# Peptides against a protein of PDB entry 6J54: the designs that were tried, part 111

Target 1, 223 residues: chain A of PDB entry 6J54
Amino acid sequence: NENLFASFIAPTMMGLPIVTLIIMFPSLLFPTPKRLINNRTISIQQWLIQLTSKQMMAIHNQKGQTWSLMLMSLIMFIGSTNILGLLPHSFTPTTQLSMNLGMAIPLWSATVFTGFRYKTKTSLAHFLPQGTPALLIPMLVIIETISLFIQPVALAVRLTANITAGHLLIHLIGGATLALLNINTMTAFITFTILILLTILEFAVALIQAYVFTLLVSLYLHD
Target 2, 42 residues: chain B of PDB entry 6J54
Amino acid sequence: QFQFTGIKKYFNSYTLTGRMNCVLATYGGIALLVLYFKLRSK

## One batch from the design tools (peptide; made by RFdiffusion4, then SolubleMPNN)

Design b2_p12_6_s1 (from b2_p12_6, 8 letters changed)
Fold by OpenDDE base, seed 3:
Structure b2_p12_6_s1 (fold): chain B 223 residues (1-223), chain C 42 residues (1-42), chain A 12 residues (1-12)
Amino acid sequence: as target 1 above (223 residues)
Amino acid sequence: as target 2 above (42 residues)
Amino acid sequence: SLDLLLLVEKLA
């Protein structure tokens, strides 16, 4: 088990933490456009950002659309880190619950406070679903209040669990494939095929989790 | 659409204002209960 | 909305 989790240890070089550099590295992959007509890579990136921005911000009014920059930067950060984390012998910061909580709690708090600030009546009304029987009102309000505070935790844990589980599966199946190479080549080939399919799935999961994380933050803002 | 009279006008689960008041009343009740137990313990 | 949130939760 200790060997399985070795890839999740925060890397250091000469006693100095390099986690900061790893976190900052994705920023280098998305340079600021300098030309009216950019390179293919930058153009594709801008196109993707525009598409995702239009999709996510369609539910928001003008006030909510002010969060577009933050939400797009968030999805780019999480998505890029998750994809880079699938590289061999790479460290994924989003596998750390502390990292994800550090993102989830402030963003959640900001959305909640923003909602209470600008939409006080609607925000307070969300603690009670419409059409609730009178006798169930107190209990349901309490449940919804608890549900509100679970949101940041669920947001962080979901991201952490999905990415971590994917990494573990890749390592386990990969290790099994290597172990079966000299035992049964045919079985090893089957497990290798599964590994490839799983890797493709994890690439999708990496992007989906980034999208879901950002989308949920956006939905919390919209209420 | 919704016609409420009396207490139901202010405390209902259908209108926005009614729902808000119900939530506030619930929180107020909880706060009073907490205060009661705190004062009783002392 | 809650319905959309529940749908996202199922897909997440």
Scores: peptide ipSAE 0.182, ipTM 0.839, DockQ to the pose 0.028
Fold by OpenDDE base, seed 5:
Structure b2_p12_6_s1 (fold): chain B 223 residues (1-223), chain C 42 residues (1-42), chain A 12 residues (1-12)
Amino acid sequence: as target 1 above (223 residues)
Amino acid sequence: as target 2 above (42 residues)
Amino acid sequence: SLDLLLLVEKLA
């Protein structure tokens, strides 16, 4: 139905793209600290960022830790945008495959190129697992090469599919709940309860997908 | 840990250098095959 | 690294 997919159309006002404002809006929710001891909300945010940073950068060496700022900004951006889009008739930029590809491909390319530049031997050796029989070497190298090029696509599609599917499901159940209000109140109550549980689940999924996206980018950097 | 002699010294799936050489050899072989088919078509 | 990627794919 056109009404179902209307929420996935890029909104415009007076011919101007509102999408840019929607994308930039999450940045306003995370102000920069100005004091040594900040407000409780800012302190919690900084604490969470530090915890996630320590977990993400534990895999990397000192040179790889230079990407900490970028990776943290990425997870905060994707996580915030995913959470804000968990309402019916709300536009989520991360549901657009073009946006996710626009993020995934450059980041993936950067990690691959940095790997080839600074760890050339290790990066080339990554196409062949250790202990591979001699007869399987050519085929396995080809498969691993194809797998490398599928990585950015899988990264983008995974995020897009998970967020889009959740958004569609919330919209469908929400619409069904509204339609059943005047037909059967008991059934409407049940569907509404399911909707609430689903929204809670999608909040978790939104954060997990943001984490997975960032984690995979970091893993590609580590090789 | 691993001691290889002959061709296995340069082409093996256990050492880092050996794995790298195997990958390069595979890419080189594919490139030569592509060139062969292009030249054969003409 | 590949094992971690496969694990992440199962969770995603």
Scores: peptide ipSAE 0.246, ipTM 0.827, DockQ to the pose 0.029
Fold by OpenDDE base, seed 2:
Structure b2_p12_6_s1 (fold): chain B 223 residues (1-223), chain C 42 residues (1-42), chain A 12 residues (1-12)
Amino acid sequence: as target 1 above (223 residues)
Amino acid sequence: as target 2 above (42 residues)
Amino acid sequence: SLDLLLLVEKLA
């Protein structure tokens, strides 16, 4: 059990937490453009950022567009950290629920607060779906209120669970592959193939979870 | 468009204002109930 | 928006 979850322990060196460096490392992978026509790599990055920005902010008005920088930075951060977490023997900060809660709660609260500040009537009205029978109004309002407060938790847990489960599965299948190398090479080959496919899937999951996390924050802002 | 008169004009589940008022009324009712039980226990 | 939220949750 300890070996299974050893990769999820926050790494330290000489008692100093190197998690800070790990969190800051993805920032080095996205250099700011210095030229009008950049290298192919930087151009592709900027192109992807623009595409994702247009897609995510399409549902927002001009006021919502002010959140574009925050949301795009969030998706880039989570996406990059998740992808880097798939490297062998790497630590993924987003596997820590504390970190994800640390991101989810403030962002969620900010979106909810912004909604109440600028769209008070609409925000309050969202606690009661349109066309609700009169007898169900009190109960439904309570349920919707509870649902609102579950949103940040669900947001954090979703990201944490998906990334953690993926990592755990990779480790399990990888360990099984190594164990089967000396037992049955054919079975080991099968498990290794599964590991490769799983790794590819986890790359997709890593990006999807980053997108979903940011999208949900954006959606909460849209109310 | 919905035509509401009387109390339904202010408390309905169709109009934005009506929904808002229903939510506020619900919260107000809950608050009053909580207050009632708090005072009752005293 | 609620339907979209549910769809996102379904896909996630």
Scores: peptide ipSAE 0.212, ipTM 0.840, DockQ to the pose 0.028
Fold by OpenDDE base, seed 4:
Structure b2_p12_6_s1 (fold): chain B 223 residues (1-223), chain C 42 residues (1-42), chain A 12 residues (1-12)
Amino acid sequence: as target 1 above (223 residues)
Amino acid sequence: as target 2 above (42 residues)
Amino acid sequence: SLDLLLLVEKLA
């Protein structure tokens, strides 16, 4: 059904891609602080960034701490885009697998190469779990190698699937609610209530997926 | 914690160096197998 | 690290 996926089509105006503007829009919501004591909005943002930064980067050494800016920017970007995507008639760039792969693959590659660059022995050792029986070593090494290459795909697909599925559910339940308005008002009211609850859940999912994506990137960096 | 002697000193699943060597040995073995089949097809 | 990763994947 074309109507189900119409909202996932990349919007264009006169053949010009406006997706670039949509992707850049969330950056306007995070202005740079200009004062020592900023307004409440910026203060809350900074507070949240500090909290997430502390807990996420606590496991990293000094070299890993250099990634703090990148990771915090990533979580804010994904989180903001996901939340904005829940607005009515909004296009969510993170529903596009290409978008998420574009983020996941470079970040994953950077973390993997960084690991091999500075922690070569540990990184190579990660291909073999500790305590593996000797006979299973070759097989597990191969499996772990494959698992490594699946990581960027898993990152992208997880984010894409969760956000896309949420949008689809909201669309379907919303459509069902509208269709039931003239058929059974009571059932329509129940469906509408479910829609509200689902929307609240999707707000949480939007933030959680942003956090998980960033966290996993951080974990890959930590090895 | 673990004390190994002989060949197990270099190839084990417990020590960091041992695990690394096992991984390298596995990759080396695969590379040799691929090379063998490649040369065999010629 | 693997255990933590598996835990995160389970929660995600």
Scores: peptide ipSAE 0.222, ipTM 0.845, DockQ to the pose 0.028

Design b2_p12_6_s2 (from b2_p12_6, 7 letters changed)
Fold by OpenDDE base, seed 5:
Structure b2_p12_6_s2 (fold): chain B 223 residues (1-223), chain C 42 residues (1-42), chain A 12 residues (1-12)
Amino acid sequence: as target 1 above (223 residues)
Amino acid sequence: as target 2 above (42 residues)
Amino acid sequence: ALDVLLLVEKLL
């Protein structure tokens, strides 16, 4: 059982936490442009960031667009860390619920407080859907209030669960493949093929989860 | 578009102000209920 | 908020 969860233990070197270096490493993959016309790789990267930025910020007014840099940095960080975590013996920080809560709670709180600060009437009215029958108003307001407080938890748990489950599946199928190599080569080959397909799926899931996390933060800002 | 009279002017589920007032009234009611039970237990 | 939850359920 320890081998199953060994990849989720925070790595240390000589008593010092190397987790900080792992978290900072993705930043090296995205250098800042120096020229008006950059290399093809940097240009493609900037183009992708611009496309995602336009897509995510299309729902926001000019005041909300000030969060564009934060949201783009968030998606790039989560996406890059999730993809790097799919390496054979890599530690994925986003598998740690503490890290995801550490991101989700402050961002959620910031969106809620900014909503109450600049759009107080609309934010308060959001606890009651339009057209609600009078008899259901108190109950629905309570449910919507509870729903609000579940948002940061759902945001963190969704990311953690999806990435962690992917890692566990890759580990289990990989282990089964190795165990079957000397038992039945044909079944081992089939299992290995499934492992490859699963790995490709997890790459997609890694990006989707980063996008969903960032999108939901953006939607909470817009209310 | 919506014309409300009396109490419905301030407490309705269609207007922004009405929805806000309903939410505040609900929170106020819950707070008073909690306060009542706290004082009763004392 | 409920609509957002439904969108997430559809997306996942």
Scores: peptide ipSAE 0.286, ipTM 0.839, DockQ to the pose 0.029
Fold by OpenDDE base, seed 3:
Structure b2_p12_6_s2 (fold): chain B 223 residues (1-223), chain C 42 residues (1-42), chain A 12 residues (1-12)
Amino acid sequence: as target 1 above (223 residues)
Amino acid sequence: as target 2 above (42 residues)
Amino acid sequence: ALDVLLLVEKLL
């Protein structure tokens, strides 16, 4: 059991925290463009950012589109960290709930406060669904208020749980494959095939969770 | 458009203003209840 | 509200 969770311990070297370097490393993979026509890798990155930006900001008005830079940086950060976390013996910072709460709570609060600042009437009205029977109004307002405060927690826990569960599953299936190599080679081959399919799934999950996290933040901004 | 008269004009679940007022009234009621229990415990 | 829940259900 201890070895199962050993990969989730924050790494240190000689008492110095290398977690800071791990968090900063994805930034090196996305250099700022300096030319009108950039390298293939940078051009592809810009193209992907433009596509995702158009998709994410399609629901927002001009004021909401000012958040495009922040949301795109967020999706790039989470996506890159999640993908890098799938490397062998790598540490994924997004498996730490503290990291995800540190992102979710400020972003959620910013979206909520921005909504109340510029769309006060609409934001207050969202606590009551349209067409609610009069007798259910107080109860639904309370439920919707509670739902609002659950949003940052759900946002953080969703990301943490999905990435952590994927890492654990890869570790368990990988360990089972190694254990079965000397017991039954045919079963080990089947388990290895499952491991490959699982790793492909986790690559997809890594990107999807980054997208969902950013999209939900965007939706909270739009209300 | 829904046309409401009387109290329904200000407290309805269909209009934006009505929904806002209902939410504010609910929060105000909860605040008064909390205040009542706080004063009662003293 | 419920739309977010439905969206999450579709994505997760």
Scores: peptide ipSAE 0.231, ipTM 0.844, DockQ to the pose 0.028
Fold by OpenDDE base, seed 2:
Structure b2_p12_6_s2 (fold): chain B 223 residues (1-223), chain C 42 residues (1-42), chain A 12 residues (1-12)
Amino acid sequence: as target 1 above (223 residues)
Amino acid sequence: as target 2 above (42 residues)
Amino acid sequence: ALDVLLLVEKLL
């Protein structure tokens, strides 16, 4: 059991938390543009950022566009950390629920607070769907309120569970492949093929989860 | 366009103001109930 | 909430 979850333990070196360096490392992969026309790699990165920014901010008005920088930084951070976490023997900080809660709760709180601050009437009205029968109003308001408070938890757990489950599955199948090498090479080859396919899937999941996390934060802001 | 008269004008599930008032009324009612039980238990 | 849930269901 310890071997299964060993990869999820926060790494330390001589008592110093290496996790801090791991969290900061993705920032080095995205250098700031220094030229009008940069290298192809940087240009592609900027193009992707612009496309994702336009897509995510399409639902927001001018006031919502203020959050664009933060949301884009969030998706870049989560996406990069998730992708880097798929490297062999890499620790993914986003597999830690504490970290994801640390991101989800403040962002959710900020979106909710912003909603109540600038769109008080709409935000309050959102607790009651339009056209609700009068008899169901009290119960539905309560349910909607509970739903609101579940949002940050669901946001954090979704990200954590998806990334953690993917990593766990990769480790399990990888371990099984190694174990089968000396037992049956044919089955080991099949298992290895599955591992490759799974790894490709996890790359997609890593990006999707980053997108979903950021999108939901954005959607909560839009109310 | 919905035309509401009387109390339905202020408490309805169709207009923005009506929905807001319903939510506030619900929260107010719950708060009063909690207060009532708290005072009763004292 | 329902719209968000449906969107999440569609995305995942």
Scores: peptide ipSAE 0.267, ipTM 0.847, DockQ to the pose 0.028
Fold by OpenDDE base, seed 4:
Structure b2_p12_6_s2 (fold): chain B 223 residues (1-223), chain C 42 residues (1-42), chain A 12 residues (1-12)
Amino acid sequence: as target 1 above (223 residues)
Amino acid sequence: as target 2 above (42 residues)
Amino acid sequence: ALDVLLLVEKLL
């Protein structure tokens, strides 16, 4: 059973945390453009960032658009870490709940506070959905308040659970394929095929979870 | 479209101001209840 | 909350 979670242990060298270096590594994959016409790789990256930026920030006012840099950096960070985590024998920082909480709580808090500061009436009114029967108002306000505080936890847990579950499945199916190689080659081939399909799915999940995390943060900012 | 008179003007679930007031009233009520139980315990 | 939930259900 220990082998199942061995890949999720934070790597250390002589007690020194390598995790910091691993977290910083994705930043090297996104170099700053230095030319008007950049390399193809950088151009593709910029194009993707522009597309996602236009889609995500279209719902925001000018004040909300100031968060574009933060949100785009967030999606790039989470996306890159998730994709890199699918490499063999790689450690995925986003599988750590502490990491995701460290991102979710401050971002959520910032969005909530900015909402209360600039849109106080709308933000307070958001605790009560429109058309609520009068008798249910107190209960629903309480529920909505609780829901608000669950948001950062939901962000962190969703990302953590999805990425962790994917890694566990890859590990389990991979282990099963290796075990079946000496037992039944035909079944091992089937499980290997499933592993490949699962890996492709996890690449998609990695990007989707990054997008959803960022989108929800953006949505909370919009109120 | 929504025309309210009387107390419904200030406390309703349709208008922005009405919703805000309902939320504030709910929080105020909870605060008063907590205060009541706190004072009762003493 | 409901709007967010519906959005999540659509995306997931």
Scores: peptide ipSAE 0.256, ipTM 0.846, DockQ to the pose 0.028

Design b2_p12_6_s3 (from b2_p12_6, 7 letters changed)
Fold by OpenDDE base, seed 1:
Structure b2_p12_6_s3 (fold): chain B 223 residues (1-223), chain C 42 residues (1-42), chain A 12 residues (1-12)
Amino acid sequence: as target 1 above (223 residues)
Amino acid sequence: as target 2 above (42 residues)
Amino acid sequence: ALTVLLLVELLR
């Protein structure tokens, strides 16, 4: 069982945390544009960032647009780390719950506190949906309060569980294919086909989870 | 659009102010309950 | 290239 989860252990070299370098590595993949007309690769990258930025920030007013840089950096970081994690022998920091909590809790707290600071009436009213019967008001307010505090946990666990489960499935099916190569080549081919389809799915999951994480943070900011 | 009178004017689930007041009243009630049990144990 | 990446992933 420990061998099964060996890929999720934080790598260290001589007791030094290489995890910091792994976390910082995706930043090298996104260079800042220096020219008015950049290379095709940088232009495509900036175009994609612009499209995602426009789509993500369409919900927010001008005050919410100030969070565009933070939200775009978040989605690029999580997306890049998740995709890079699908490389062989790579370590994905987003499989660590501690890292995801480290992102989720501060961002959630910031969105909630900014909501209470600038839109106090709307934020307080959000704990009670419209049209609630009078007898259900106290119970529903309590439930919505509990739901609010579950949000950062849900953000972290969703990201961690989905990425971790994907990695586990790839390793398990991959191990099964290798074991079946010498036992039954026909079944090995079937399992290999499933592995290919699964890896494609995990690429999609990697991007979707990054988007969902950022989108939910954005929605909490919008309230 | 909503014509409420009396207590329903301030505590309703339809208006923004009414919803806010209901939330504050709920939290106030919980705080009073906690305070009651805290003082009872002493 | 994809098959090579998969093979390396299987040996991971």
Scores: peptide ipSAE 0.058, ipTM 0.750, DockQ to the pose 0.017
Fold by OpenDDE base, seed 3:
Structure b2_p12_6_s3 (fold): chain B 223 residues (1-223), chain C 42 residues (1-42), chain A 12 residues (1-12)
Amino acid sequence: as target 1 above (223 residues)
Amino acid sequence: as target 2 above (42 residues)
Amino acid sequence: ALTVLLLVELLR
């Protein structure tokens, strides 16, 4: 019902969308460093960014490494929005499929076009796995083509489904806990314990989904 | 080290060029089929 | 790419 999905409605104030402010808010959490030795929080952030950057860009050549800034900004954006979305009464923009498609489709298209532009032969050859029997070539090429076009959809839906499902589950278990407080205190305690464990899991999922989204974009770039 | 002769040299699933040509041939065939049905409907 | 996609799906 409407109450179940109320947390997923785009918030407005006096008819003005505050979603824009919500989307921009994570940027305030990552200030630019101005010293050689920065604060502990900034140092940790830089360390994490460098660590993840080295891991993700290790598979790319120098031309592919030009995407490092964009990929790191992407993971930071998705990760921060997902984590902030776990706060009470918060709105998570990444629960909106439209937003995730808005990120996935352009990035996927850019990687595919980049592949065709600079690695035309390899990109075309990718539609046919090596060693395919001659009789299966036409069908397999069609399947691989379909697989390519499903990639942006899968990328967006994966992120949306995981984050949305997590939020729904927290809401449902939380609601069940409140309902059981006056019915059976022991059962309510069990459901509350599950809620805590689930919340911890969702923090991990939030970061993992950010990483997976960025990683897959990177892999598509690698071809 | 794949040594193919004749048509297999250009259309094979082992070499990069062969795979590319197979893909192009498949797309070309599909395009021709689509064109055929489109022209037939007119 | 397909193998990686499958692995990612298993990891959620």
Scores: peptide ipSAE 0.087, ipTM 0.814, DockQ to the pose 0.029
Fold by OpenDDE base, seed 2:
Structure b2_p12_6_s3 (fold): chain B 223 residues (1-223), chain C 42 residues (1-42), chain A 12 residues (1-12)
Amino acid sequence: as target 1 above (223 residues)
Amino acid sequence: as target 2 above (42 residues)
Amino acid sequence: ALTVLLLVELLR
């Protein structure tokens, strides 16, 4: 059990939390453009950011697009940390529920507050779907209220669970392959193939979860 | 387009204002109930 | 890369 979860322990060096360095490391991978025409790698990166930005902000008006910088930084951060977390012996900060809650709760609160501030009528009306029978109104309002408060929790848990589960699976299958090398080489080969496929899947999951996290925050902002 | 008259004009599940009022009424009712039970228990 | 990962895991 200790070996299974050892990779999720926050790393420290001589009592100093190196987690801070790990969190800041992705920032080095995204240098600011200095030229109108940058290198191919930087240009591709910037292009991807622009594409994702256009997709994410397509649902927002001019006022909502003010959040574009924050949302893009969020997706880049989560995406980069998730991808880096798939490196061997790497620590993924997003596997920590505390971190994800630390992101989800403030962002969710900000979106909800912004909604109530600028779209008070719409935000209040959102607690009651259109066409609801009169008898169901009180109960449905309560359910929608509860649903609202579950949103930040679901947001954080979704990200944490998906990333953590992926890491666990990679660890388990990897350990199984090593154990089977001396037992049954054929089975070890099969498990190794599964590990490869799983690793590819986890790369996709890492990006998808980053996108979903950011998208949901954006959707909550749109109400 | 829905034409509402009377109380239905203010409390309906179709119009934005009506939905808002229903939500507020629900919250107000719950708050009053909680207040009632709190005062009753004391 | 996966072989390296496995080797590192083995040495761990």
Scores: peptide ipSAE 0.024, ipTM 0.746, DockQ to the pose 0.017
Fold by OpenDDE base, seed 4:
Structure b2_p12_6_s3 (fold): chain B 223 residues (1-223), chain C 42 residues (1-42), chain A 12 residues (1-12)
Amino acid sequence: as target 1 above (223 residues)
Amino acid sequence: as target 2 above (42 residues)
Amino acid sequence: ALTVLLLVELLR
């Protein structure tokens, strides 16, 4: 059991937290453009950022578009960390619930407070869905209030669970393939094929979870 | 299309103002209940 | 929360 979760232990070297360096590492993969016509890699990155920004920020007003930088940086950070985590022997900071809560709670609170500040009537009205029968209003308002407070937890847990589950599954199937190599080569080959397909799926999941996390934050901002 | 008269004008689940008032009324009711139980305990 | 978590990690 210890071997299964050993990869999720926060790495330290000589008691010093190298986790900070691991978190900062993805920033090196996205250098700031210095030229009008950048390298192909930077151009692709900018193109992707522009596409995602146009899609996500199309719903928001000009005040909401101020969050574009924050949301784009968030998706790039989570996406890059998740993808890098799929490298062999890599530690994914996003597997730590504490980190994801650290991102989710402030962002959620900021969106909620921003909503109450600029759209007080709409934000208060959001606690009651349109067309609710009169007798169900008190109950539904309470439920919606609880739902609001679950949002940051849901954001963090969703990201953490999906990435962690993927890593666990890769480790389990990988361990099974190694164990079966000496028992049954044919079965080991089948499990290895499954492992390859699973890793491809996890690449997709890594990007999707980054997108969903950022999208939900943006939706909460829009209210 | 929604024409409400009387109390329904202020408390409805269709208009923005009505929904807001319903939410505030619900919170107010809960606050009063909590206050009641707190005062009852004394 | 992130600052607190980072601080806890640094103090660990």
Scores: peptide ipSAE 0.078, ipTM 0.786, DockQ to the pose 0.124

